# Ledger of designs, part 91: peptides against a protein of PDB entry 5HOI

Target 1, 351 residues: chain A of PDB entry 5HOI
Amino acid sequence: FRYMPFSPAGTPFGFTDRRYLTMNEVGYVSTVKNSEQYSITVSFFDVGRFREYHFEDLFGYDLCFLNEKGTLFGQSKTGQIQYRPHDSIHSNWTKIIPLQAGERITSVAATPVRVIVGTSLGYFRSFNQFGVPFAVEKTSPIVALTAQNYRVFSVHYSQFHGLSYSLSELGTSSKRYYKRECPLPMSLPNINSDMKKDANLDYYNFNPMGIKSLFFSSYGDPCIFGSDNTLLLLSKWRSPEESKWLPILDSNMEIWKMSGGKETTDIHVWPLALAYDTLNCILVKGKHIWPEFPLPLPSEMEIRMPVFVKSKLLEENKAILNKKNEIGADTEAEEGEEDKEIQIPVSMAAE

## One batch from the design tools (peptide; aimed at target 1 I255 E300)

Design b1_p30_4_s1 (made by RFdiffusion4, then SolubleMPNN; from b1_p30_4, 18 letters changed)
Fold by OpenDDE base, seed 4:
Structure b1_p30_4_s1 (fold): chain B 351 residues (1-351), chain A 30 residues (1-30)
Amino acid sequence: as target 1 above (351 residues)
Amino acid sequence: SKKEEEEKLKELEELQKKFRERRERRRLER
């Protein structure tokens, strides 16, 4: 096993000069080898909201995270990171993350308010969107990161303990854990069965954990999509004893059903995001399990949310509404930044 | 070949269509 740079839905070069550094619901970041340098393009699915941009990369960025405000780049070996806002009003910034001998940046994440860097030695580094550092924490080795607002979902790997995960919130003054290095019940790639195909070996060498992507759902639930093509959702994470991973989509089974029960060994799901009850994904046909160029249009696959997850989301929203109504009786309007908890769409209240 | 790419694209479009139609049906059954 080797710690490799991970980016959400990133693809290998394979035998090509180009790959996707990352992709999600916002867009996709590609890099092309150009003799001695790389050309990076940041593309968006909503072409009306954002303008595609490109730049020359002399550093060979191998880590990327895209959000609605900017793109974070990282170089796993040198420790260089760069944040590029999509808006030209905000300046790009570059930093060098100090790395120990043999340490690598394994994952980076960025939200409009936080930048996170995880390393192969388990250094968790947090910054604001301007690159001002908050803290450095030592954890188990980090293999993947994603973030939404102030929340961070981290995946850790130990050779002795396997996969674990943490869910944390990065406030202004402190880090809160909802989950801290808890076991992650994700299937690892099976080297002996799947590596008979050169394409699977190339992907394994690129991503030995088989984590195709990880993200937060539109409801703020941690999601992970492994090599088994199963979407796992962390349910009830606010209740430490009730929290569980739910297999909310077997994408192979869904493709099989939609194909009329035909063997569809050449059709693959590439996960982007979970929006409500739909997995946003790229459907890939071919020898490679990852999307090639040009990128196909995103597809939506409906998931089966367990009824008890919906009921709890409704109860949590009712409890929040009731607390807002109880607090609204006595205290004057302090301009507290409203934690915009995403309202459950009316379509989920009808079950 | 270009023909294999066109057949590949067509099959993906048909699969995408089936996913949309299934979603629309489930939305109407609720």
Scores: peptide ipSAE 0.237, ipTM 0.800, DockQ to the pose 0.473
OpenDDE base, seeds 1, 2, 3, 5: peptide ipSAE 0.236, 0.231, 0.225, 0.237; ipTM 0.801, 0.798, 0.790, 0.801; seeds 2, 3 fail the geometry check

Design b1_p30_4_s2 (made by RFdiffusion4, then SolubleMPNN; from b1_p30_4, 17 letters changed)
Fold by OpenDDE base, seed 1:
Structure b1_p30_4_s2 (fold): chain B 351 residues (1-351), chain A 30 residues (1-30)
Amino acid sequence: as target 1 above (351 residues)
Amino acid sequence: SKEEEEKIKKEIKELQEKFKKRKEKLEELR
């Protein structure tokens, strides 16, 4: 097993000179290899709010995190990090993270108030937005990070214990844990079944954990999107005893429905963010499971909250309306969207 | 019949209570 640099929704180079370093609801960061140098472009979906910018990268940044205030870059081998505010009022800063022999930065995250660096040896390093360091903590090896405001969602990997996660808040003086290295019920990529396609091998070599992205929802809940194309949301994380991972969207099932029940092997969901009950994503058409260049426009995919609960609510509401009609009672038309009865195959119905 | 109408009204009330409990459970999952 090799720890690889991870960035949310980052793509491999494949056979090209270009890739996405990261993408989310704010925008996308691309890098193009030009001989021994790289050209980085930071692009935004809201072109009215933000201006696209580019710069030359002499360091070969392989880690990135984009937020509404700036972009964090990292080089996994050298330990160099750079924060670039989108606004020219604030200065860029660069730092070198001290790395031990064989240690790599595996993930970086940035909010308007915090910068976080995670390593293959489990060093968790925190900074403010100006790069002033806080405490260094030793954890299990970090494979992925995301952050929102003061809150950090970290994914850890141990050869002995598999995947775990932590949820923490980075105050001014101390780190508080809501969850600390708890088991993460996410399936790892199946090397034997999925590697029959060369494109899947390229992605596995880029991202051995199969974590396509992780983010916080608009409500501040940790979300993760794995190789199984299922969106997991951590519910009730404030209550340690009640906290659970919810499979809130099977994107393969949604693609299957969109195709009219045909097996589609050429359409893939690439996750960006979760806004309320809608997954912001890129619908990728082609051989590769990741978006190519140019980037398609983002699409919205409605989260079917455990499809079973929403469908049963719709069925019950329809049954209430039908019975009200039988007695001639005023049907206040609650505008329930007429979800056409798409027969979900029993094999795709989460029992 | 009035008895059938009362039976249907009772069934509507039971369905509305089930709907409410599921909606509350959905909100508790958020």
Scores: peptide ipSAE 0.035, ipTM 0.675, DockQ to the pose 0.016
OpenDDE base, seeds 2, 3, 4, 5: peptide ipSAE 0.029, 0.030, 0.018, 0.033; ipTM 0.596, 0.648, 0.528, 0.615; seed 2 fails the geometry check

Design b1_p30_4_s3 (made by RFdiffusion4, then SolubleMPNN; from b1_p30_4, 19 letters changed)
Fold by OpenDDE base, seed 1:
Structure b1_p30_4_s3 (fold): chain B 351 residues (1-351), chain A 30 residues (1-30)
Amino acid sequence: as target 1 above (351 residues)
Amino acid sequence: SEEEKKKKEEELKKLQEKFRERIERRRLAR
């Protein structure tokens, strides 16, 4: 196992000279390799709110976190971090994080009020938005970070215990834990079954944990989207005894329903954010499970707990179709009927 | 090919619109 730099919804280079460093509901950050340097572009989905900007990267930033106020960059090997406000009125700042021999920055996160750096040795470093340090804490090895306001969702890895998570709040004087290194019930990528396609191996080498993204919902709940394409939400995290992970969306099931029950092995969901009851995502079609260039427009998918079995839904939809045919409705077999959304019977529509 | 790219983009747009229509239909039913 190797600790790789993680950024939310970041993509590998693959066979190209360009990749997405990160993407979310705000926008997307791309990097293009140009000889010995990189060109970074920060693009936004709301073009009326923000102006796209670019700069030359001489450091080879491999970590990124985008928020509504700025972009944090990091270099996993050198320990360099840079914060760039989107507003030109605010100054950029750069710092070097001290790294031990073999230590890597594995993830970075930034909010309008906090900057967080996590490392392969489990150093958790916190700063304000101006790069003033608060504290250094030693945790289990950090593999992923996200943050919203003062809250941090961290994912940890141990070779003995697998994946764990923490949820913390970074006050001015103290760190509060809501959850501290609790087991994360997320499946790791299966090397033997899924690696039959070179594209899956390339993605595994880029992201061995299979965490496509993690974010906070609009309600402030921690969310994680793994290699199984299931969105997990941490419910009731304020009550330690009641806290549970909810599978709120099986994206493969939702694509399957929308495709009329056809097995679509070439359509993939790339998660951006959870806004209310909708997953903001990029729909990807092709050999790669990640978006290529140019980036497609975001899509919305309604969240639904995966309470349905495919076989039962197919049987019920066949029974509905057969009943329509018996009633002598002129089912002109419009060539488009095979692609109709698999309807959930009203009796099974859980709220 | 450019044609394969265009076909993929059209299929993705069709799928995107189906997801949007499903959300809109549910918002109207509440």
Scores: peptide ipSAE 0.446, ipTM 0.895, DockQ to the pose 0.878
OpenDDE base, seeds 2, 3, 4, 5: peptide ipSAE 0.412, 0.418, 0.443, 0.440; ipTM 0.883, 0.885, 0.894, 0.893

Design b1_p30_4_s4 (made by RFdiffusion4, then SolubleMPNN; from b1_p30_4, 17 letters changed)
Fold by OpenDDE base, seed 4:
Structure b1_p30_4_s4 (fold): chain B 351 residues (1-351), chain A 30 residues (1-30)
Amino acid sequence: as target 1 above (351 residues)
Amino acid sequence: EEEERKKTEEELKKLQEKFKERRKRRRLEE
C-alpha cells in the first residue's frame, strides 16, 4: 500500500496526457501534460454562472478541490497549495505546507470559509479561505477529505485498523467532533480478483483505497462512493450512538435494472454529488471505469432513502422550527448569521 | 473510432433518458 494524492472523483492519466484532477456538481478540473508543464482548466456545468478559466501549472498539481467560490490546488510532494477564486475580484494565494521527510499531502478540501489539508502522517491543517491558519491537529493518516461550509469529513487509514472516518466542525475558536476516527465499513479494492485487467491495476495504482469520491449531500450528510460502486450515506451523525452508514445506492444494480437485466460490465457510474434523492453522476461506457475526454453530460440516478432517514430529517427540521419559535419569544433581533436551514423539498414530505 | 464514440454517446443518452423517465414516473406515483 502507498499513500496517494486523493481528490474527489479525480481520474488517472492512464495512457493519456490528460486527466481530471477533480469533479463535482459545480464542475470539473482537468490537467494536460504540455512538455515540461501542465495546463489546468477549470470548467463549470453552469456556464452561465461561471466562466471557464485556465492557467499554466509549473508545479504539477496532483490535488484539487472545487467549490462554488474557488478551486484549491495542491502538490502532494512539495506541499505547495494554491487557492484560486473563480471571481477575479479576489486574489489567488499560494502557500507551502511544511512536510516532514516522506510526508505527503494526501487530500485537500475547500469551502467558501475553510481550507483543509490532510497528510500521510495524519496532520490535519485548517485555514480560512484567505489561507490564514487556525490549527494543526495530529490524527491517524488521512487518505481523503471533503468539506461543506464548516464541516469536514475525513477518511483515515491504518494498516492495522483499516479505514476510519471523522466528522468535524471547524468553528472560529474550536474544532468539534461529531465522529472521531470511527470504523468506516467500506469495502477495499480486491487486488486478487479485480486486478486481472490492466485498466483496474492502473486505477488501483492511482487510488489504492478505491474511493471514487466523497462529498456531503445537499442535507449535509457525509457520503462515500467506493470501489464496490455502492453509495454510502452517514445517517444520524448528530446522534453518536444512532449513527449508521446506509447503502443508499448500489449503482451496479441500478445500471443492471436500467439495462433490462443484461450484463453491462462496460457501463460505470462516476459519482459527482448527492442532491436530495438523486445522485448526480457521469455515466461512463468503455474499458476504463472513469470518464475520459470529452466529459459526458451529468446524469441523475434516484436513490432509495430509507424511510427512517426521511422521518429524522423531518423531526430535525421540526425541532429546529420549534426552537426558533421558543427563542423568538424573549430575545431581540441580534443579527446572528442565519444558519441557512436546508428546506426539505415538498417531495420528501409526501411519504 | 468516431462511429464507436457516437454509438457509445447514443447508448449513454438512452440510459440517461431511462433514468429521467423512471424519476418522472416515481414523482407521479407520489
Scores: peptide ipSAE 0.234, ipTM 0.803, DockQ to the pose 0.478
OpenDDE base, seeds 1, 2, 3, 5: peptide ipSAE 0.226, 0.226, 0.205, 0.210; ipTM 0.801, 0.802, 0.781, 0.791; seed 3 fails the geometry check

Design b1_p30_5 (made by RFdiffusion4)
Pose (drawn by RFdiffusion4):
Order: C-alpha cells, then structure tokens, then sequence
Structure b1_p30_5 (pose): chain A 322 residues (1-190, 198-318, 341-351), chain P 30 residues (1-30)
C-alpha cells in the first residue's frame, strides 16, 4: 500500500496546474504549477484581520496546515518544512526532517504552540512554534494529523488493525495519551472521482477538533463523526451527527442531485462551516466559493416518510421534535 | 430564526446564486 500526503480539505490537481493544499475556517492555501516551480497563495476569510499574500515555492510543498497564527508547509519527499507566521513580527523558520529509505511525510499540523510532523514509518516529531524539538516518538504509520492548542488527533494505518486513532496532549512536562490507537469506525471508499481517491486513498476529506475541543473526522461517506466522551476511555463513542447528503436532499426538495457536494472546513458548536461545490467533481474549484454553514442534524430522518408528509422538504413536527 | 436564515442562504447557493447576491442577502439579514 502506498501512503499519500494528506492535508485537511486538500484537493488534487486533476487536469489543472493548481489545487488547494489545505482549507479550514481560517482561510485556504492554494498552489499553482509555475513552469518548474510553484506559486503558493495563502488567503483568509476574515479579510480584516490578516492580509492575503503569496510567495514562490522552490521545493514543491504538498503538505500544509493552517491556524490563526501561522501557516505550516511540508514536502513529503525531501522532508523539508517551513512555518510562516501570519504577522511579520515573527520570523520564518525552516527545518529538514530526517527520512529513511522510502519514508514519506504523510501529514503535518501546527498550533500556536506546537508543530507536528508525521511520517509513513510512524515517526512523530514535535516542535514548538519556533522549531525547537521536544521529542521524537515512534508510533504506528500516521496518515492524518490535526491539532488544537496542546492536543493532537492522529489517524494511523496498518495491515492488521486497519484504521486507528490516537488522542494525546503535548503538555509542558511530558506527553499524555487520552486514547491510544483505538478503532476508528470511519467508512472507507468502496468513476469520475478516481482522481481524488488516488490523491486521498482513505477518503478522509478533512479532520479537525471542534470549536469546543472534540475530535471530528469527515470521510468519503460525507458523514460528520464526532468523538464523544474521549476523556473516559471506557465510554468513548464515535457519533454520526450530520448526514450532509441527507441535508442537501432535504434542501433540494427531495430531489436526488449528482452535482451538489459538501467540503468540510470546521465545526463550530452545532454548525459545519463548509464549501458547497457545484459540479461533476466532489472537490472545490477556482475560484473558491464563499463558505456555507450547515446545521448538524442527527441521522434520524427517513426519505420515504418525508415524502409522505410533503404530499424545501417540510418536516413533521412530531419527527422534528424527536 | 438563525437556522432558517442558514437554510435560506444554502438554498440560494444550491439554486446557483452569485457571491454578490449572497453578500447582499447577508447584509439584509444583519
């Protein structure tokens, strides 16, 4: 099996010279093939806070993670990473991650206080926001990483367990695991979207902590999974809290559509900040549309019963209250 | 009300409304 470079809400090139590296509630990072180099553009949705800028990529970064304080870039092959703070007060720094034979950097993540690099051999290299290394750890092969403040949500893969996840906190003292390689019941992919599933074999469209600190993941099944009771290991449950396909179906008047798709950015309490993509492909294009907000709904709505009540989709009060 | 506004904006986008129309509708809701 070949591990692919992963970034939250990343898009493939397809038949174009440009794609999105990473995308969330802060902004979007795109890259354009420029003859032999690349042109990286870092954009923001709150235009008033940060200024959109661009620079020339002489390395071919294919890994990226964006937070409110800076942008982290990475190269899956050479192992070079660069952290660019949004403000000009703080300097950019660059490090090169040691990579063994065939070892690839599969995912990177950054917070205002931590920088995380994961490799295909299971190396977990962590730094502060300035590049000072804390510890090098060997774990299962990492396929996806996201972080918030001091906590890290890592998705692992092997030929035995399949997909597993670890939830840990990088404290000032030492590293503490909340959950260590527990089952991750995310639906795997089972065509016009072939380009995407070669770029992202797991179908993990994005994963992120919620605004209130709960781990979330958005697989190819277009269902938002939230990790409940992660502080008590014996009570951990993955809860499906939004069937985005059902919501588009209800807002489209019960019509099956093949051109409307959801691209996850982040979860804010009960609202999924996303990009509504119109077209044949399931990933967003250029220019990037304005973010949309989709309220989470428990998957308790049946299509057949909703069609009877309407004879937008009106929902019976008895069912809506449930 | 906030839920209805969200679903109203999403339906405009689903029907292919432009970004300028969506921004004008958000300004009216504010």
Amino acid sequence: FRYMPFSPAGTPFGFTDRRYLTMNEVGYVSTVKNSEQYSITVSFFDVGRFREYHFEDLFGYDLCFLNEKGTLFGQSKTGQIQYRPHDSIHSNWTKIIPLQAGERITSVAATPVRVIVGTSLGYFRSFNQFGVPFAVEKTSPIVALTAQNYRVFSVHYSQFHGLSYSLSELGTSSKRYYKRECPLPMSLPNDANLDYYNFNPMGIKSLFFSSYGDPCIFGSDNTLLLLSKWRSPEESKWLPILDSNMEIWKMSGGKETTDIHVWPLALAYDTLNCILVKGKHIWPEFPLPLPSEMEIRMPVFVKSKLLEENKEIQIPVSMAAE
Amino acid sequence: SESENKRHLNRMKINGATDEEILEEREKLE

Design b1_p30_5_s1 (made by RFdiffusion4, then SolubleMPNN; from b1_p30_5, 20 letters changed)
Fold by OpenDDE base, seed 3:
Structure b1_p30_5_s1 (fold): chain B 351 residues (1-351), chain A 30 residues (1-30)
Amino acid sequence: as target 1 above (351 residues)
Amino acid sequence: DRRKKKREINKLRMEGASEEEILKLLKEYE
């Protein structure tokens, strides 16, 4: 196993000179290879709120996190990080994270109030938005980070224990854990089944954990989207005994429904954020499971707990069609596909 | 209504509708 730099919804270069370093509900960060340097562009979905900007990257940033106030960049091998506020009133800052031999920065996250750096040796480093350090903690190896306000959702990997997660709050003087290295019920990419397609191998080499993205919902719940294309939400995380992962969307099932029950192999969901009852995502059409250039506009997919198996839906639809044919009723039954999937009540959110 | 509109937009994107057509449909739904 090799620790790779992870950024939320980041894409590989593939055979191209360009990739997305990260994307979310705020926007997308792209990088283009230009000889020995890179050109980075920070783009926004709300073009009225923020102005797109670009700069030359001489360091080869391979880690990125975008928020509403700025962009954090990191270089996994050198330990360099840079924070760039979107507002020109605030100064950019650069710092070098000390790395041990073979250590890599595996993930970075930034909020308007915190900067977090995680490493392949499990060093968890916290800073304020100005790059002033708070603490260094040793954890299990960190493979992914996201943060909202003072909260951090971290994913850890051990060869012995697999995936675990932590949920913590970074106060001014102390770190509080709501969850500490608890088992994460997410399936790892199956090399034997999924690697039959070259495009899947390229993505696996870029992201061995198959975590397409992780974020906090609009209700402050940790969300993760794995290689199985299922959105998991951590509900009731304030109550340790009641906390559970909810599969709030099977995106493969949703694509199948939207396709009229046809198996599609060229449509993929690329997760951006969860806002209320909708997954903000890119619908990717093509060979690759990740978005290429230009970036399509975001789509909204309604979250629902997958209660039904495709086979049962097909049997029920056949039974309905047979009944309609027997009754001879030209009832324009609106194909209200009674979306029999249970909508998650707002009361299942942790906030 | 709003859910039906979102599904229709997503279907059009999957069918390969242009972003201009999608933006037009979004504006008709506002």
Scores: peptide ipSAE 0.066, ipTM 0.676, DockQ to the pose 0.699
OpenDDE base, seeds 1, 2, 4, 5: peptide ipSAE 0.052, 0.048, 0.061, 0.051; ipTM 0.670, 0.666, 0.684, 0.671; seeds 1, 2, 4 fail the geometry check

Design b1_p30_5_s2 (made by RFdiffusion4, then SolubleMPNN; from b1_p30_5, 15 letters changed)
Fold by OpenDDE base, seed 4:
Structure b1_p30_5_s2 (fold): chain B 351 residues (1-351), chain A 30 residues (1-30)
Amino acid sequence: as target 1 above (351 residues)
Amino acid sequence: SRSEQKRAINKMRMNGASEEEIKKKLEELA
């Protein structure tokens, strides 16, 4: 196993000279190879609120986190980080994170009030938005970070214990844990089944954990979207004994339903954020499971717990079709290919 | 409904509608 730099919804270069370093509900950060340097562009979905900006990257930033106030960049090997406010009122700052031999920055996160750096050795470093350090903590190896306000959702990996997660709050004086290195019930990429496609191998080499993104919901709940294309939400995290991961969306099932029950291999959900009851995402059409250039406009997908078994839905639809054919045997009624949307039973309205 | 609008737009994107067609449909649904 190799620790790779992770950024939320970051894409590989693939066979191109460009990739997305990160994307979320605020916008997207792209990098383009230009000979010996990179050109980074920070773009926003709300073009009226924020002005797109670019800069030349001489360091080869491979980590990024975008928020409403600025963009954090990191170089996994050198330990360099840079924070760039979107507004010109605040200055950019650069810092070098001390790394041990073989240590990598694996993830970075930034909020308007905190900057977090996680490493392959499990060093968790916290700063304010101005790069002033608060603390260094030793945890299990960090593979992914996200943050909202003062809260941090961290994913850890051990070769012996697999995936774990922590949920913490970074106050001014202390770090509070709501969850500390608890088991994360996320499926890892299946190398044997999925690697038959070159595109999947490229993505696996870029992101061996298959974590497409992680974020906090609009309600402040930790969310993770893995290689199984299931959105997991951590519910009741304030009550440790009641805390559970909810599979709030099977995006493969939703694509299957939207496709009229047809298997599709060219449509993929790329997660951005969870706003209320909707996953903000890119619907990717193509060979790659990640968005290419130009970036399509974000889509909204309603959250639905995967209560339905696909086989039962197919049996029920066959039974409905057979019943229609038994009733229709006496009337020469037109073969209208009615695109009958599979009615989702109302009982999946979250109370 | 807002849910039906979201599904309609998603179906358009899945079918390979242009971003201009999608934008026009969003304007029609607004």
Scores: peptide ipSAE 0.311, ipTM 0.848, DockQ to the pose 0.850
OpenDDE base, seeds 1, 2, 3, 5: peptide ipSAE 0.310, 0.305, 0.304, 0.303; ipTM 0.848, 0.842, 0.840, 0.840

Design b1_p30_5_s3 (made by RFdiffusion4, then SolubleMPNN; from b1_p30_5, 17 letters changed)
Fold by OpenDDE base, seed 4:
Structure b1_p30_5_s3 (fold): chain B 351 residues (1-351), chain A 30 residues (1-30)
Amino acid sequence: as target 1 above (351 residues)
Amino acid sequence: SRSEIKRYINKLRMEGASEEEIRKLLEEIE
């Protein structure tokens, strides 16, 4: 296992010279390899609010976090981080994070008030928006970070314990935990079944945890979107005893519904953010599970708890068809029924 | 409804409609 740099909704290069370093509801950050350097572009979905900007990256930033006030960049191996405000009013700043031998920055996050750096050795470093350090804490190895305002959602990995998560608040003087290294009920990528497609292997090598993104909802609830394409939301996190992960969207099921019950292998959900009751995402059409260039406009998917499993619906539809065929004796069952559009119950389609 | 429009846009994107085609269709619905 190798700790890889994680950025929310970041994409691999694949066979191209370009990738997305990160994307969310604010915009997307792309990098293009140009010989020995990179050109980074910070683009926004609200073109009226912010101006797109670009710069030459001589460091090869492989970590990124975009917020409404600026972009944080990081280099996983060197420990260099750079914060670039969107507004020219505030200066860019650069800092080197001290790394031990073999230590990597695995994730970075930034809010308008905090900068967070997580490492493969579990060093959690907090700063203000100006790069002034608050604290260093040692936790379990950090594999992913996101933050909203003063809150940080961290994902940890142990070879012995698997995935865990923490939810913390970074006050001015102290860190408060709402959750501390609690089990994260997210499935890891299945190497044996899914890796028959070269594209899946490339993505796995880029992101071995299969965490496509993590973010806070508009209500401030931690969300994670794994390799199973299920959106998990941490509900009731303010009450530790009542807190639970809710599977609020099975995106594979939603794609299946939207396709009229056709098996689609070329449509993928790429998560950006959760705004109220809608997942903001990119609908990716193609061989790769991640967005290519140019980036499609964001789509909205309505959140619903997945009550129905595709397999049950298939079994129920087969049982209904078999019952209909038992009543209607004479119509030869033509062999071609495997490709028949599974009639989605009107109640599920009207949802 | 807003939800129906969203579903329709999503369907068009899944069918591989260009963003320009989607934009034109939205301009016709408004």
Scores: peptide ipSAE 0.205, ipTM 0.774, DockQ to the pose 0.726
OpenDDE base, seeds 1, 2, 3, 5: peptide ipSAE 0.191, 0.184, 0.210, 0.186; ipTM 0.765, 0.761, 0.779, 0.760; seed 3 fails the geometry check

Design b1_p30_5_s4 (made by RFdiffusion4, then SolubleMPNN; from b1_p30_5, 14 letters changed)
Fold by OpenDDE base, seed 1:
Structure b1_p30_5_s4 (fold): chain B 351 residues (1-351), chain A 30 residues (1-30)
Amino acid sequence: as target 1 above (351 residues)
Amino acid sequence: SRREQKRLLNKMRMEGASEEEILELKKLLE
């Protein structure tokens, strides 16, 4: 196993010169190889709120985090980080994170008030939005980070203990833990079953944890989307004893329903964010499980607890068909109207 | 509205309500 640089919803280069460094509800960051340098573009979904910008990257940034106020970049090997505010009023800043021999930056996160750097040796480094350091803490090896306001959701990996998570708040004077290195009930990628397709091997080599993304919901709950394409939400995290992971969406099941119960192997959900009751995502069509270029428009997918097994839905549909055939009566059973997807207008996902 | 009901139900799921509690709330909203 090797620690790889992780960014939320980041994509591999594959066989191309281009990839997404990160994407979320705010926008997407792309990088293009230009000989010995890279061209980075920061694009936004709300083109009325923010203007797309680009710059030349001589460092080869392989870590990125986008928020509503700026973009954080990182180079996993050199320890260089750069914060670029979207507003030209605020200056860009660059810092070198000191790395030990063999240490890598594995993840970075940024909010309007905090910058966080996590490493393969488990160094958790916190800064303000101006790059002023607060603290360095030694944790289990960090594999993924996300942050909202003062809160940080961190995923850790140990060869001895597997996946764990922490939920912390980075106040002005101290770090508070709501959860500290608790077991994360997420399945790791199954190398034997999933690696039958070369595209899955390429993705595994890019992201061996299979964490497609992690984010905070609009309600401030930690969310993680793994290789099983299940959205997990941490509920009741303020009550440590009552806190549990909820599988709030099986995206494979939703794709299966959308296809009319056909096995579709060419449609994939790529998670962006959870806004209220809707997963903002990219519906990827094709051989790769990740979005290519150009980026498709975001789609909304309603969250539902995976109570329905494919087998039960098939049995229920057969039972409904059989009852319709036996009763012969024109009673339009109104039960079919509940499954009308109320399309949430796009305007409410942006608030 | 049906949208507000749905939002409330999903909020309860995120707060860690059981499917039974969600079903009870659905019945109260209908």
Scores: peptide ipSAE 0.000, ipTM 0.248, DockQ to the pose 0.029
OpenDDE base, seeds 2, 3, 4, 5: peptide ipSAE 0.000, 0.000, 0.000, 0.000; ipTM 0.233, 0.227, 0.223, 0.255; seeds 2, 4, 5 fail the geometry check

